# Peptides against a protein of PDB entry 8YVU: the designs that were tried, part 23

Target 1, 39 residues: chain A of PDB entry 8YVU
Amino acid sequence: PQLCYILDAILFLYGIVLTLLYCRLKIQVRKAAITSYEK
Target 2, 160 residues: chain B of PDB entry 8YVU
Amino acid sequence: TWLTVLKKEQEFLGVTQILTAMICLCFGTVVCSVLDISHIEGDIFSSFKAGYPFWGAIFFSISGMLSIISERRNATYLVRGSLGANTASSIAGGTGITILIINLKKSLAYIHIHSCQKFFETKCFMASFSTEIVVMMLFLTILGLGSAVSLTICGAGEEL

## One batch from the design tools (peptide; made by RFdiffusion4, then SolubleMPNN)

Design b1_p10_1_s4 (from b1_p10_1, 5 letters changed)
Fold by OpenDDE base, seed 3:
Structure b1_p10_1_s4 (fold): chain B 39 residues (1-39), chain C 160 residues (1-160), chain D 39 residues (1-39), chain A 10 residues (1-10)
Amino acid sequence: as target 1 above (39 residues)
Amino acid sequence: as target 2 above (160 residues)
Amino acid sequence: as target 1 above (39 residues)
Amino acid sequence: DYVELLLKAS
């Protein structure tokens, strides 16, 4: 059971990091699309 | 497109595979050092008795190393060797998953049969511990298999 | 303890899905950057 | 990974 909780913590942290990275990339894609449209 | 992406990430996949192999080897070594698996009654540690953490780790490690070397040297013979190693590692990973699933079923069945309400009973504790370790190894094996398959696809694409 | 294992499975699946989405988004960013450079 | 780090820095 303790090992399960450790794994949960690692996976949760991984999920948060990936979510943040995904959001940042999404913002970058949007910015790139806007700049491309303005050109 | 997917092949191009995989080619660019070959080194990352190889490193991931080696890391997964090392973690599996570490778990296997720790379990074998702490527990006399041969003296444990039942099939709770069947995956360990089969030696999966060891031979699986070796296969994944070799596959990962060959993949990295193949990428760095970019030689045709190394590409073929890496493809072969990754294919072998993929097969080994699939076999490992099967063994781990069987072990997991046996462990769960053991817990069910003995109605392990008392966690501190030696047999129940060992079964629970085995289940936890097997689940972790299963996740690691899935990750390793994913990397090996990805590298295999990349290598096959380079040969075409 | 059973809930912990279920959570592990969910988090693991979430991690895989996010990884795939991240890869797709990264490809989109790269394509957008290339098109922006060609303009 | 390096590109992502650069993108984070920009």
Scores: peptide ipSAE 0.385, ipTM 0.784, DockQ to the pose 0.167; fails the geometry check
Fold by OpenDDE base, seed 5:
Structure b1_p10_1_s4 (fold): chain B 39 residues (1-39), chain C 160 residues (1-160), chain D 39 residues (1-39), chain A 10 residues (1-10)
Amino acid sequence: as target 1 above (39 residues)
Amino acid sequence: as target 2 above (160 residues)
Amino acid sequence: as target 1 above (39 residues)
Amino acid sequence: DYVELLLKAS
């Protein structure tokens, strides 16, 4: 059914967005860890 | 910088590329084992007839492996090899997307022409199955292309 | 249709996993920020 | 990343 394909598209976009956000957060955690180590 | 981020995720991108390639290969082998594509009327499986799941998987696998090796050994010749492989994989991915889109259009057109309202009709079932497989392959190809392009940008940044 | 539902399941699981990882990373960033502020 | 994934898988 058409609803299944629409759901696939939504979930796919969600996955891409979350992947990008995850990468950004991971970088922030690494930066915070480095800053904490330098103190 | 964005290049630094891509460099740190290079191994992850390579693994993703290999995984995508393996999934594509699995789909290709399953379709070939279950269906005799040569006896199917029309161009519903044009992407499979072109052998995309196979050569595309090879390109993505090689690109991913070279990217991982290049990251670990950090040798200039490996960086160049990885860049070349990723560039080739990016081109292959783009070509694959084009082929899959054409196949998808043909499959959808077939469904429209034959007014496939009943799922259990053999021809309509095959067209629907092809459409689903092509969509899945398209998603996987987009993921693979994204990883290959990211690795290419990372490699190009290291050469500059 | 069946393959569509399988894809939905995979994408759904992927989304859940990424969401959990994102939440964990976000908590780590917050903890690191608080620790940095107290120093 | 892989260690965290392994910890989650365990």
Scores: peptide ipSAE 0.419, ipTM 0.791, DockQ to the pose 0.072; fails the geometry check
Fold by OpenDDE base, seed 2:
Structure b1_p10_1_s4 (fold): chain B 39 residues (1-39), chain C 160 residues (1-160), chain D 39 residues (1-39), chain A 10 residues (1-10)
Amino acid sequence: as target 1 above (39 residues)
Amino acid sequence: as target 2 above (160 residues)
Amino acid sequence: as target 1 above (39 residues)
Amino acid sequence: DYVELLLKAS
C-alpha cells in the first residue's frame, strides 16, 4: 500500500516536470516559427 | 551537428537503461535478502523464481554500457556490438514483461481467492507486496524496453 | 488500494503520451531552427 | 536537456 503511494508521487512529479518542459518547448517552437517568418 | 545531437540522445537512453537495470537489481537483491522465495507457497513471486530481476538487469546494464562506450570511441565493431546488445535487451525486456504479467495475474488471483480483507495476514501481506513490486518492475521494464528499442533503431540507422 | 492502482495506470499512460509528444515537439524545434538558419 | 533543466532552475 505505501509503495503504491510512493509510485504515485514519483509518477505525479514526473508528469508535472514533463508538462512544464512541454510547455516551454511549445513556446520555443512558436518563437522559432515567428523568427523564421520575420526573416 | 545532427550526429552530435543523436549521440547525446543515445547517451541519455543508455544512462536511463543502466539506471533501470540498477533499480531492478536492487529490488531483486532486497526481495531475495528479506524473503525466502523458495518457502513461499504459490506463484506469487514467479518472476523472481524465474530470475528476471537478475538476468534482465544484466542485459539492460550491458546494453547501456555498450551504447555509451560505442558513442565515446566511435568504432564500427563497438557500434555493431551495441546494436546486438540492444536487440538482445529488447528481446529480454519483452520476455520480462510477459513473465511479470503472468506473475501479476497469479498474485491478483491469489488475493481474490483468499479474500484478503485482513492485510495483517502473512499470506495476504506477501501477495500485496509481490503485486506492488511486480507493478513497479513492470513499469521499469517497459521504460527499459522503450530505451532499448530506441537505441536499436538509432543503431540500425547508423549502419544504413 | 484499488484507487491507487488505477491512479498508477492513468499516470503511467499520461507519462508515456507526454514523453512521445515531447520528443515530437523537440524534433519540430530543431527543424524550425534549421529552416531559420537557412533563410 | 541538462541545459534546459538549468535554464528552468535559473
Scores: peptide ipSAE 0.408, ipTM 0.787, DockQ to the pose 0.095
Fold by OpenDDE base, seed 1:
Structure b1_p10_1_s4 (fold): chain B 39 residues (1-39), chain C 160 residues (1-160), chain D 39 residues (1-39), chain A 10 residues (1-10)
Amino acid sequence: as target 1 above (39 residues)
Amino acid sequence: as target 2 above (160 residues)
Amino acid sequence: as target 1 above (39 residues)
Amino acid sequence: DYVELLLKAS
């Protein structure tokens, strides 16, 4: 049971990190799209 | 295209594959060192008895290393070798998943049959522990298989 | 304890989905960057 | 990606 909770913590942390990376990448896509529109 | 992305992430995928393999190997080694699986009655640790943590980790490690080397050297023969190794690793991963699922079913069945409501009994504790470890290894194996398949697709795309 | 395994499955699926979305978004960023460079 | 992780760390 303790190992299950540890795995949950690791997966949760992984999910948070991926979410942050996804958000950053989404912002980059938007910036790139704006730049391409101005050109 | 997806192929272009996979090609650019080939090194990352290879590293991930090696890391996953190492983690699986570490878990297998720890379990085997702490528990004498040969003396445990039943098929609760069937995946360990089959030696999957060992040979699976070797296959994934080799595939990952070959993928990294192939990407760095950019040689055609290495690409083909990596493709073959990744294909073999994908098959090994699939086999590993099957073994782990079977082990998981046996462990769950054991818990159900023995009515392990009180985990104070050694057998129930071992079955529960096995279930947890098998689930962890299953997740790692799925991740490894995903990386191996991705590398295989990447290698196949380079051959086209 | 059973709920822990269910949570593991959900978090694992979430991680896979986020990884796929991240890859797709990365492709979009690269495409946008190429388009902006050509202009 | 490692580069993106480094950018996050910076």
Scores: peptide ipSAE 0.431, ipTM 0.797, DockQ to the pose 0.094; fails the geometry check

Design b1_p10_2_s1 (from b1_p10_2, 7 letters changed)
Fold by OpenDDE base, seed 3:
Structure b1_p10_2_s1 (fold): chain B 39 residues (1-39), chain C 160 residues (1-160), chain D 39 residues (1-39), chain A 10 residues (1-10)
Amino acid sequence: as target 1 above (39 residues)
Amino acid sequence: as target 2 above (160 residues)
Amino acid sequence: as target 1 above (39 residues)
Amino acid sequence: LKLVLDEPVP
């Protein structure tokens, strides 16, 4: 039972990191799209 | 496009594969050091009795190292070697998943048969511990297999 | 304890989905960058 | 990861 909670913590952390990276990448895509539209 | 992405992430995938292998090896070593698996009755540690953490870790480590070396040197012979190693690791990973699933089923069946309501019973505790370790090993094996398959696809794309 | 394993499975699936989405978004950023460079 | 973090958004 304790091991599954540890795994949950690791997977949760991984999910948070990926979500942050995804958000940053999404912002980059939006900025690139805006820059391409202004050209 | 997908091949290009995999090529760019080849080193990352190789490192991930090595790390997965090392974690599997560590778990195997810890379990073997704490528990005398040979004296445990039943099939709750069948994956460990089969030596999966050991040979699986070896295969993944070799594949990861060869992939990294192949990427760095960009030599045709190393690319082929890496492709072969990654293919072997992919097969090993698939076999490992099968063994772990069988072990998991046996462990769950054991828990069900003995109606393990008392966690402090030695047999039930061992079965529960085995189940937890097997689940963790299964996740790690899936990650390792994903890395090995990705590297195999990358290597195959370089040969075409 | 059973709930813990279910949570592990959900978090694992979430991680896989996010990884795939991240890869797709990364490809989009690269395509946008190439298109911006060609203009 | 560092590359993604350090890439200035053009």
Scores: peptide ipSAE 0.345, ipTM 0.781, DockQ to the pose 0.103
Fold by OpenDDE base, seed 2:
Structure b1_p10_2_s1 (fold): chain B 39 residues (1-39), chain C 160 residues (1-160), chain D 39 residues (1-39), chain A 10 residues (1-10)
Amino acid sequence: as target 1 above (39 residues)
Amino acid sequence: as target 2 above (160 residues)
Amino acid sequence: as target 1 above (39 residues)
Amino acid sequence: LKLVLDEPVP
């Protein structure tokens, strides 16, 4: 049971990191699209 | 440049493979040091008896190292070597997943047969511990396989 | 312990989905950058 | 990883 909670913590941390990276990438896509539209 | 971005992705995947391999080796070493698998009744540790944590970790480590070296030196022979190692690691990962699934089924069946209501029984505790380790190894193996397949596709794309 | 394994499965599925979405988004960023460079 | 995150998209 303790090992299961450790795995949950690792997977949870991984999910948070991926979510942050996804949000940053989404913002970059929007910025790139705006820059391409202004040119 | 686009090439620099692709190289950074390759390094990240290589590092992921090495980390996965190191974690698998650590778990394998801990289990072998704490538990005498040869004296454990049943096939609860069938994946360990097959030596998967060791050979799988070696394959993933070699694949990751070759991928990093290939990226740094940018030599054609190293690229081919990395592609070969990643392909071998992908096959090893697939085999490992199969072994781990079989082990999980056996462990689950063992828990069901013994109706492990008392977690303090040594047999039930060992079966539970085995299932937890096997699940962790399964997740790590899937991550390693994903990285190896991704590196294989990237390497194949560079050769075309 | 059963709830822990269910949580592991959900977090694992979430991680896979986010990884796929991240890869797709990264490809979109690359396509947008190429299109902006050709203009 | 931080360097990759801080790298401006060209």
Scores: peptide ipSAE 0.362, ipTM 0.789, DockQ to the pose 0.087
Fold by OpenDDE base, seed 1:
Structure b1_p10_2_s1 (fold): chain B 39 residues (1-39), chain C 160 residues (1-160), chain D 39 residues (1-39), chain A 10 residues (1-10)
Amino acid sequence: as target 1 above (39 residues)
Amino acid sequence: as target 2 above (160 residues)
Amino acid sequence: as target 1 above (39 residues)
Amino acid sequence: LKLVLDEPVP
């Protein structure tokens, strides 16, 4: 049971980090699209 | 485009393989040190009896190291070596997944048959422990296989 | 204990999906950067 | 990962 909770913690942390990175990249794509539209 | 992305992440994938291999090796070592698997009746530790944590860790470690070295030196012979190692690691990973799934099914069946309500029973404790370890190794093996396949595709693309 | 393994499976699947989406988004960012460089 | 984090958002 303790090993399962450790795995949950690792996977949860990984999911949070990936979500933050994904959001950041999505914002970058949107900014790039806006810049290309103004040119 | 996908090949270019894989090439840029080749070192990261190699590091992931090495890390996965090290974790598998650590689990194998811990289980072998704490439990005398040879005296345990049944197929609860079939993956360990097959020696998967050890030979799988070796294959993934070699593949990861060769991939990192190949990327850093950009030598043709290292690229071919990395491709071969990654291919071998992919095969080993697939075999490992198969063994782990079989072990998991046997462990779950054992728990179901014995109706393990008493956690303090030695047999039920061992079956539960085996199930937890096998699940962790299965996840790690899937990650390792994913990295090995990615590196294989990248290496194959460089040879074309 | 069963809930822990179910959570592990969900988090693992989420991690895989996010990894694929992250890779796809990273490619889009690169394509956008190349397009902006050619203009 | 750090390179992605250090990339200035234009």
Scores: peptide ipSAE 0.355, ipTM 0.785, DockQ to the pose 0.101
Fold by OpenDDE base, seed 4:
Structure b1_p10_2_s1 (fold): chain B 39 residues (1-39), chain C 160 residues (1-160), chain D 39 residues (1-39), chain A 10 residues (1-10)
Amino acid sequence: as target 1 above (39 residues)
Amino acid sequence: as target 2 above (160 residues)
Amino acid sequence: as target 1 above (39 residues)
Amino acid sequence: LKLVLDEPVP
């Protein structure tokens, strides 16, 4: 049970980090698309 | 830039908030239906006794729905309503997290005091079950709060 | 303990999905950057 | 998400 809760915490943290990274990357894709359209 | 991104993801955040709310309601109803919390000794289910799964889920559902409606209709009054609802949901989420943390501490303390090495004891089983449910609800509440805060920031940016 | 493992499974699945999405998005960003450099 | 996946990166 203790290991399960530790795993939950790690996976949760990983999920948060990935979500933030995904958001940042999505912004970058959008910025790149806008820059390519303006050229 | 961040505001623009949040606006574009507003519907997604709203849906996430609604889903979080629905899951919280489901857990709350299941726990209340299966377990008689009133007969459980101690504060193992203090978050449930406080009714957090219910009122929190309601707040999150309302804020999520309003956010989706506001985004789709793009009406100024709906934007303000969504902002208010999301702000309220953010406050509710913060309160919920606090309640859940307190409940978690009490549950863990109970397990420690009773030396619940034997999960076969009814009290220890209930405490462990409560801890698991509270952890799940805590994660969901954090996700819901994140979505509500994001939506609040989006709404505030639109008013500005 | 069973509920903990269920949560682990959900979080794990979520992490996998996000990782795949992140990878796809990263590839898109790279492609966009290359196209912008060639122009 | 599907729209983002299907949108050809210009």
Scores: peptide ipSAE 0.348, ipTM 0.791, DockQ to the pose 0.092

Design b1_p10_2_s2 (from b1_p10_2, 6 letters changed)
Fold by OpenDDE base, seed 2:
Structure b1_p10_2_s2 (fold): chain B 39 residues (1-39), chain C 160 residues (1-160), chain D 39 residues (1-39), chain A 10 residues (1-10)
Amino acid sequence: as target 1 above (39 residues)
Amino acid sequence: as target 2 above (160 residues)
Amino acid sequence: as target 1 above (39 residues)
Amino acid sequence: LKLVFDEPVP
């Protein structure tokens, strides 16, 4: 049972990190699209 | 810039493979040091009896190291070696997933047969522990397989 | 313990979906950067 | 990961 909770913590942390990376990447796509439109 | 980005992705995937391999090796060594698998009744540790944590860790470590070395030296022979190692690691990962699924089914069947309501019984505790370790190893093996397949596709693209 | 395994499955599925979405988004960023360079 | 984010968008 303790190992299951450790795995949950690792997967939860992984999910948070991926969500933050996805959000940052989405912002980069928007910035790149705006820069391409202004040129 | 595109080649540099692909190289950075290759290094990240290689590091992921090495990390997966190290975790699998750690689990294998801990289980072998703490538990006498030969004296445990049933096939709840069938994946460990098959030696998967050891040979799987070796394959993933070699593929990860070769991928990193290939990226750093940028030699054609190292690229081919990395591609071969990643292909071998992908096959090993697929075999490992199959072994782990079989082990998981056996462990779950053991828990159901013995009606493991009391977790303090040694047999039920070992079956539960085996199930948890097998699930963790299954997740790590899937991550390792994903990285190995990704590296194989990237390496194949460089050869074309 | 059963709830822990269900949570593991959900978090694992979430991680796979986010990884695929991240890869797709990364490809889109690269395509946008190439298009901006050609203009 | 920080190095990937610090890469200037070309």
Scores: peptide ipSAE 0.357, ipTM 0.786, DockQ to the pose 0.079; fails the geometry check
Fold by OpenDDE base, seed 1:
Structure b1_p10_2_s2 (fold): chain B 39 residues (1-39), chain C 160 residues (1-160), chain D 39 residues (1-39), chain A 10 residues (1-10)
Amino acid sequence: as target 1 above (39 residues)
Amino acid sequence: as target 2 above (160 residues)
Amino acid sequence: as target 1 above (39 residues)
Amino acid sequence: LKLVFDEPVP
């Protein structure tokens, strides 16, 4: 049972990190789209 | 750049807040319906005694709804309302996290002190159940707080 | 214990979905970068 | 999520 809670913490942290990375990538995609539109 | 991203994700963050709030409310309602917290000895349900699942859920729900409405209607008064609600939700979330951490510590301490090796003891079962629910609520509250803070930053940026 | 496993399932699903979305965005960024480089 | 999938890459 303790291992389950540890797994929860790891998965939660992973989710947060992925969310931040996803946001960063989304910004990059938008910047790239704007640059492509100006050309 | 970050502000622009947050603005575009405002609806998503609002939905996340509402969902988090609803889940917290559901847990609170279930616990209050199944257990008479007032008659439970100890502080294993301190977060529930403080009413956090209810008032916290209300704050997050209001913030999420206002954020969604603000984004859809794009009116200045709604933006201000959303900013206020999100700020309140951020404060509520921070308070909730504190309460939940305290509850978690008390629950874990209770389990440790009573050496709850026998799962069939009612008090040990309740403490274990409390610990599980508090951990879930803590994760949900952290998620909700993150959304509320993000929306607050977005709203503040629009007012500047 | 059962609640922990339910939470694990939700977090795991969330992680998978985010990973897929992240990969998709990463591919989009790469495509946009290539298009920008060819110009 | 569907919106993210349906957003055509311009």
Scores: peptide ipSAE 0.370, ipTM 0.792, DockQ to the pose 0.082
Fold by OpenDDE base, seed 3:
Structure b1_p10_2_s2 (fold): chain B 39 residues (1-39), chain C 160 residues (1-160), chain D 39 residues (1-39), chain A 10 residues (1-10)
Amino acid sequence: as target 1 above (39 residues)
Amino acid sequence: as target 2 above (160 residues)
Amino acid sequence: as target 1 above (39 residues)
Amino acid sequence: LKLVFDEPVP
């Protein structure tokens, strides 16, 4: 059971990091789309 | 497009593969140091008895190292070597998953047969511990296999 | 213990889905960058 | 990780 909780913590951290990276990438895509539309 | 993405992430995939291999090796070493698997009755540690944490870790480590070296030197002979190593690692990973699944089935069957309501019984504790370790190893093996397959596809794309 | 394994499965699935979405988004960013460079 | 952050969006 303790190992399961450790794995949960690792997977949770991984999910948070990926979510942050995804959000940043999504913002970049939006900025690129806006810049391409203004041209 | 997919090949280009994989090529750009080749180093990351190689590092992931090496890391996965090292973690598997660490788990294998810890289990072998704490438990005398040879004296444990039953097949709850069948994956360890088969030596998977060791030979699997070796295959993944070699594959990851060759992938990184191949990317850095960008030599044709290294690319071919990396492709071969990654293919071998992919096969090893698939075999490892099979062994781990069999071990999980045996461990779960053992728990069911003995009706392990009392967690403090030595046999039930060992079976539960084995199940937890095997599940962790299975996740790591899936990650390693994913990286090895990705590297194999990348290498194959470079040869075409 | 059973709840812990269920949580592991959910987090693992979430990680896979996010990884796929991240890869797709990264490809979109690259396509947008190439299109902006050709202009 | 640094490479992901330092890649300037062209």
Scores: peptide ipSAE 0.346, ipTM 0.779, DockQ to the pose 0.087; fails the geometry check
Fold by OpenDDE base, seed 4:
Structure b1_p10_2_s2 (fold): chain B 39 residues (1-39), chain C 160 residues (1-160), chain D 39 residues (1-39), chain A 10 residues (1-10)
Amino acid sequence: as target 1 above (39 residues)
Amino acid sequence: as target 2 above (160 residues)
Amino acid sequence: as target 1 above (39 residues)
Amino acid sequence: LKLVFDEPVP
């Protein structure tokens, strides 16, 4: 049971990191779209 | 477009595959060092008895390394070698998933049959521990298989 | 322990979905970059 | 990942 909770912690951390990376990438896409629209 | 994306992420996928392999190898080594799997009653550690954490880790490690080297050197012979290694790793990953699922079913069946409500009993503790390790290995194997398949598709696209 | 394994499955599925979404978003960024270069 | 983000989006 303790090992299961360790795995949960790792997967949870992975999910948080991926979410942050996804958000950063989404912001970059939006910035690129805005720059393309202004040209 | 998907092939282009996979090509650009080839190094990342290779690193992920190597990391997965190393983690699998570490788990296998720790379990074999702490537990006498051969003396454990039942098929609770059938995946370990089959040696999957070891040979699977080797295949995934080799495949990942070849993928990284192939991407960096951009040599045609390395691309073909990487494709072959990734194909082999994909097959190994599929086989590993099958073995791990069988092991998981046996471990769960053992817990159910012996009514392992109290994990303090040695046999029940071992079965529970095996189940946890097998689940971890299963997740890692699925990740490794995903990376190997992606690399295989990328390599096949380069040959066409 | 059963709840822990269920949580592992949910977190793993979440990780897979996020990875796919990240890949799709990266493709969109590349398409936007190509379109901007052709203009 | 940082290298991917530092690569100027052409």
Scores: peptide ipSAE 0.354, ipTM 0.792, DockQ to the pose 0.079

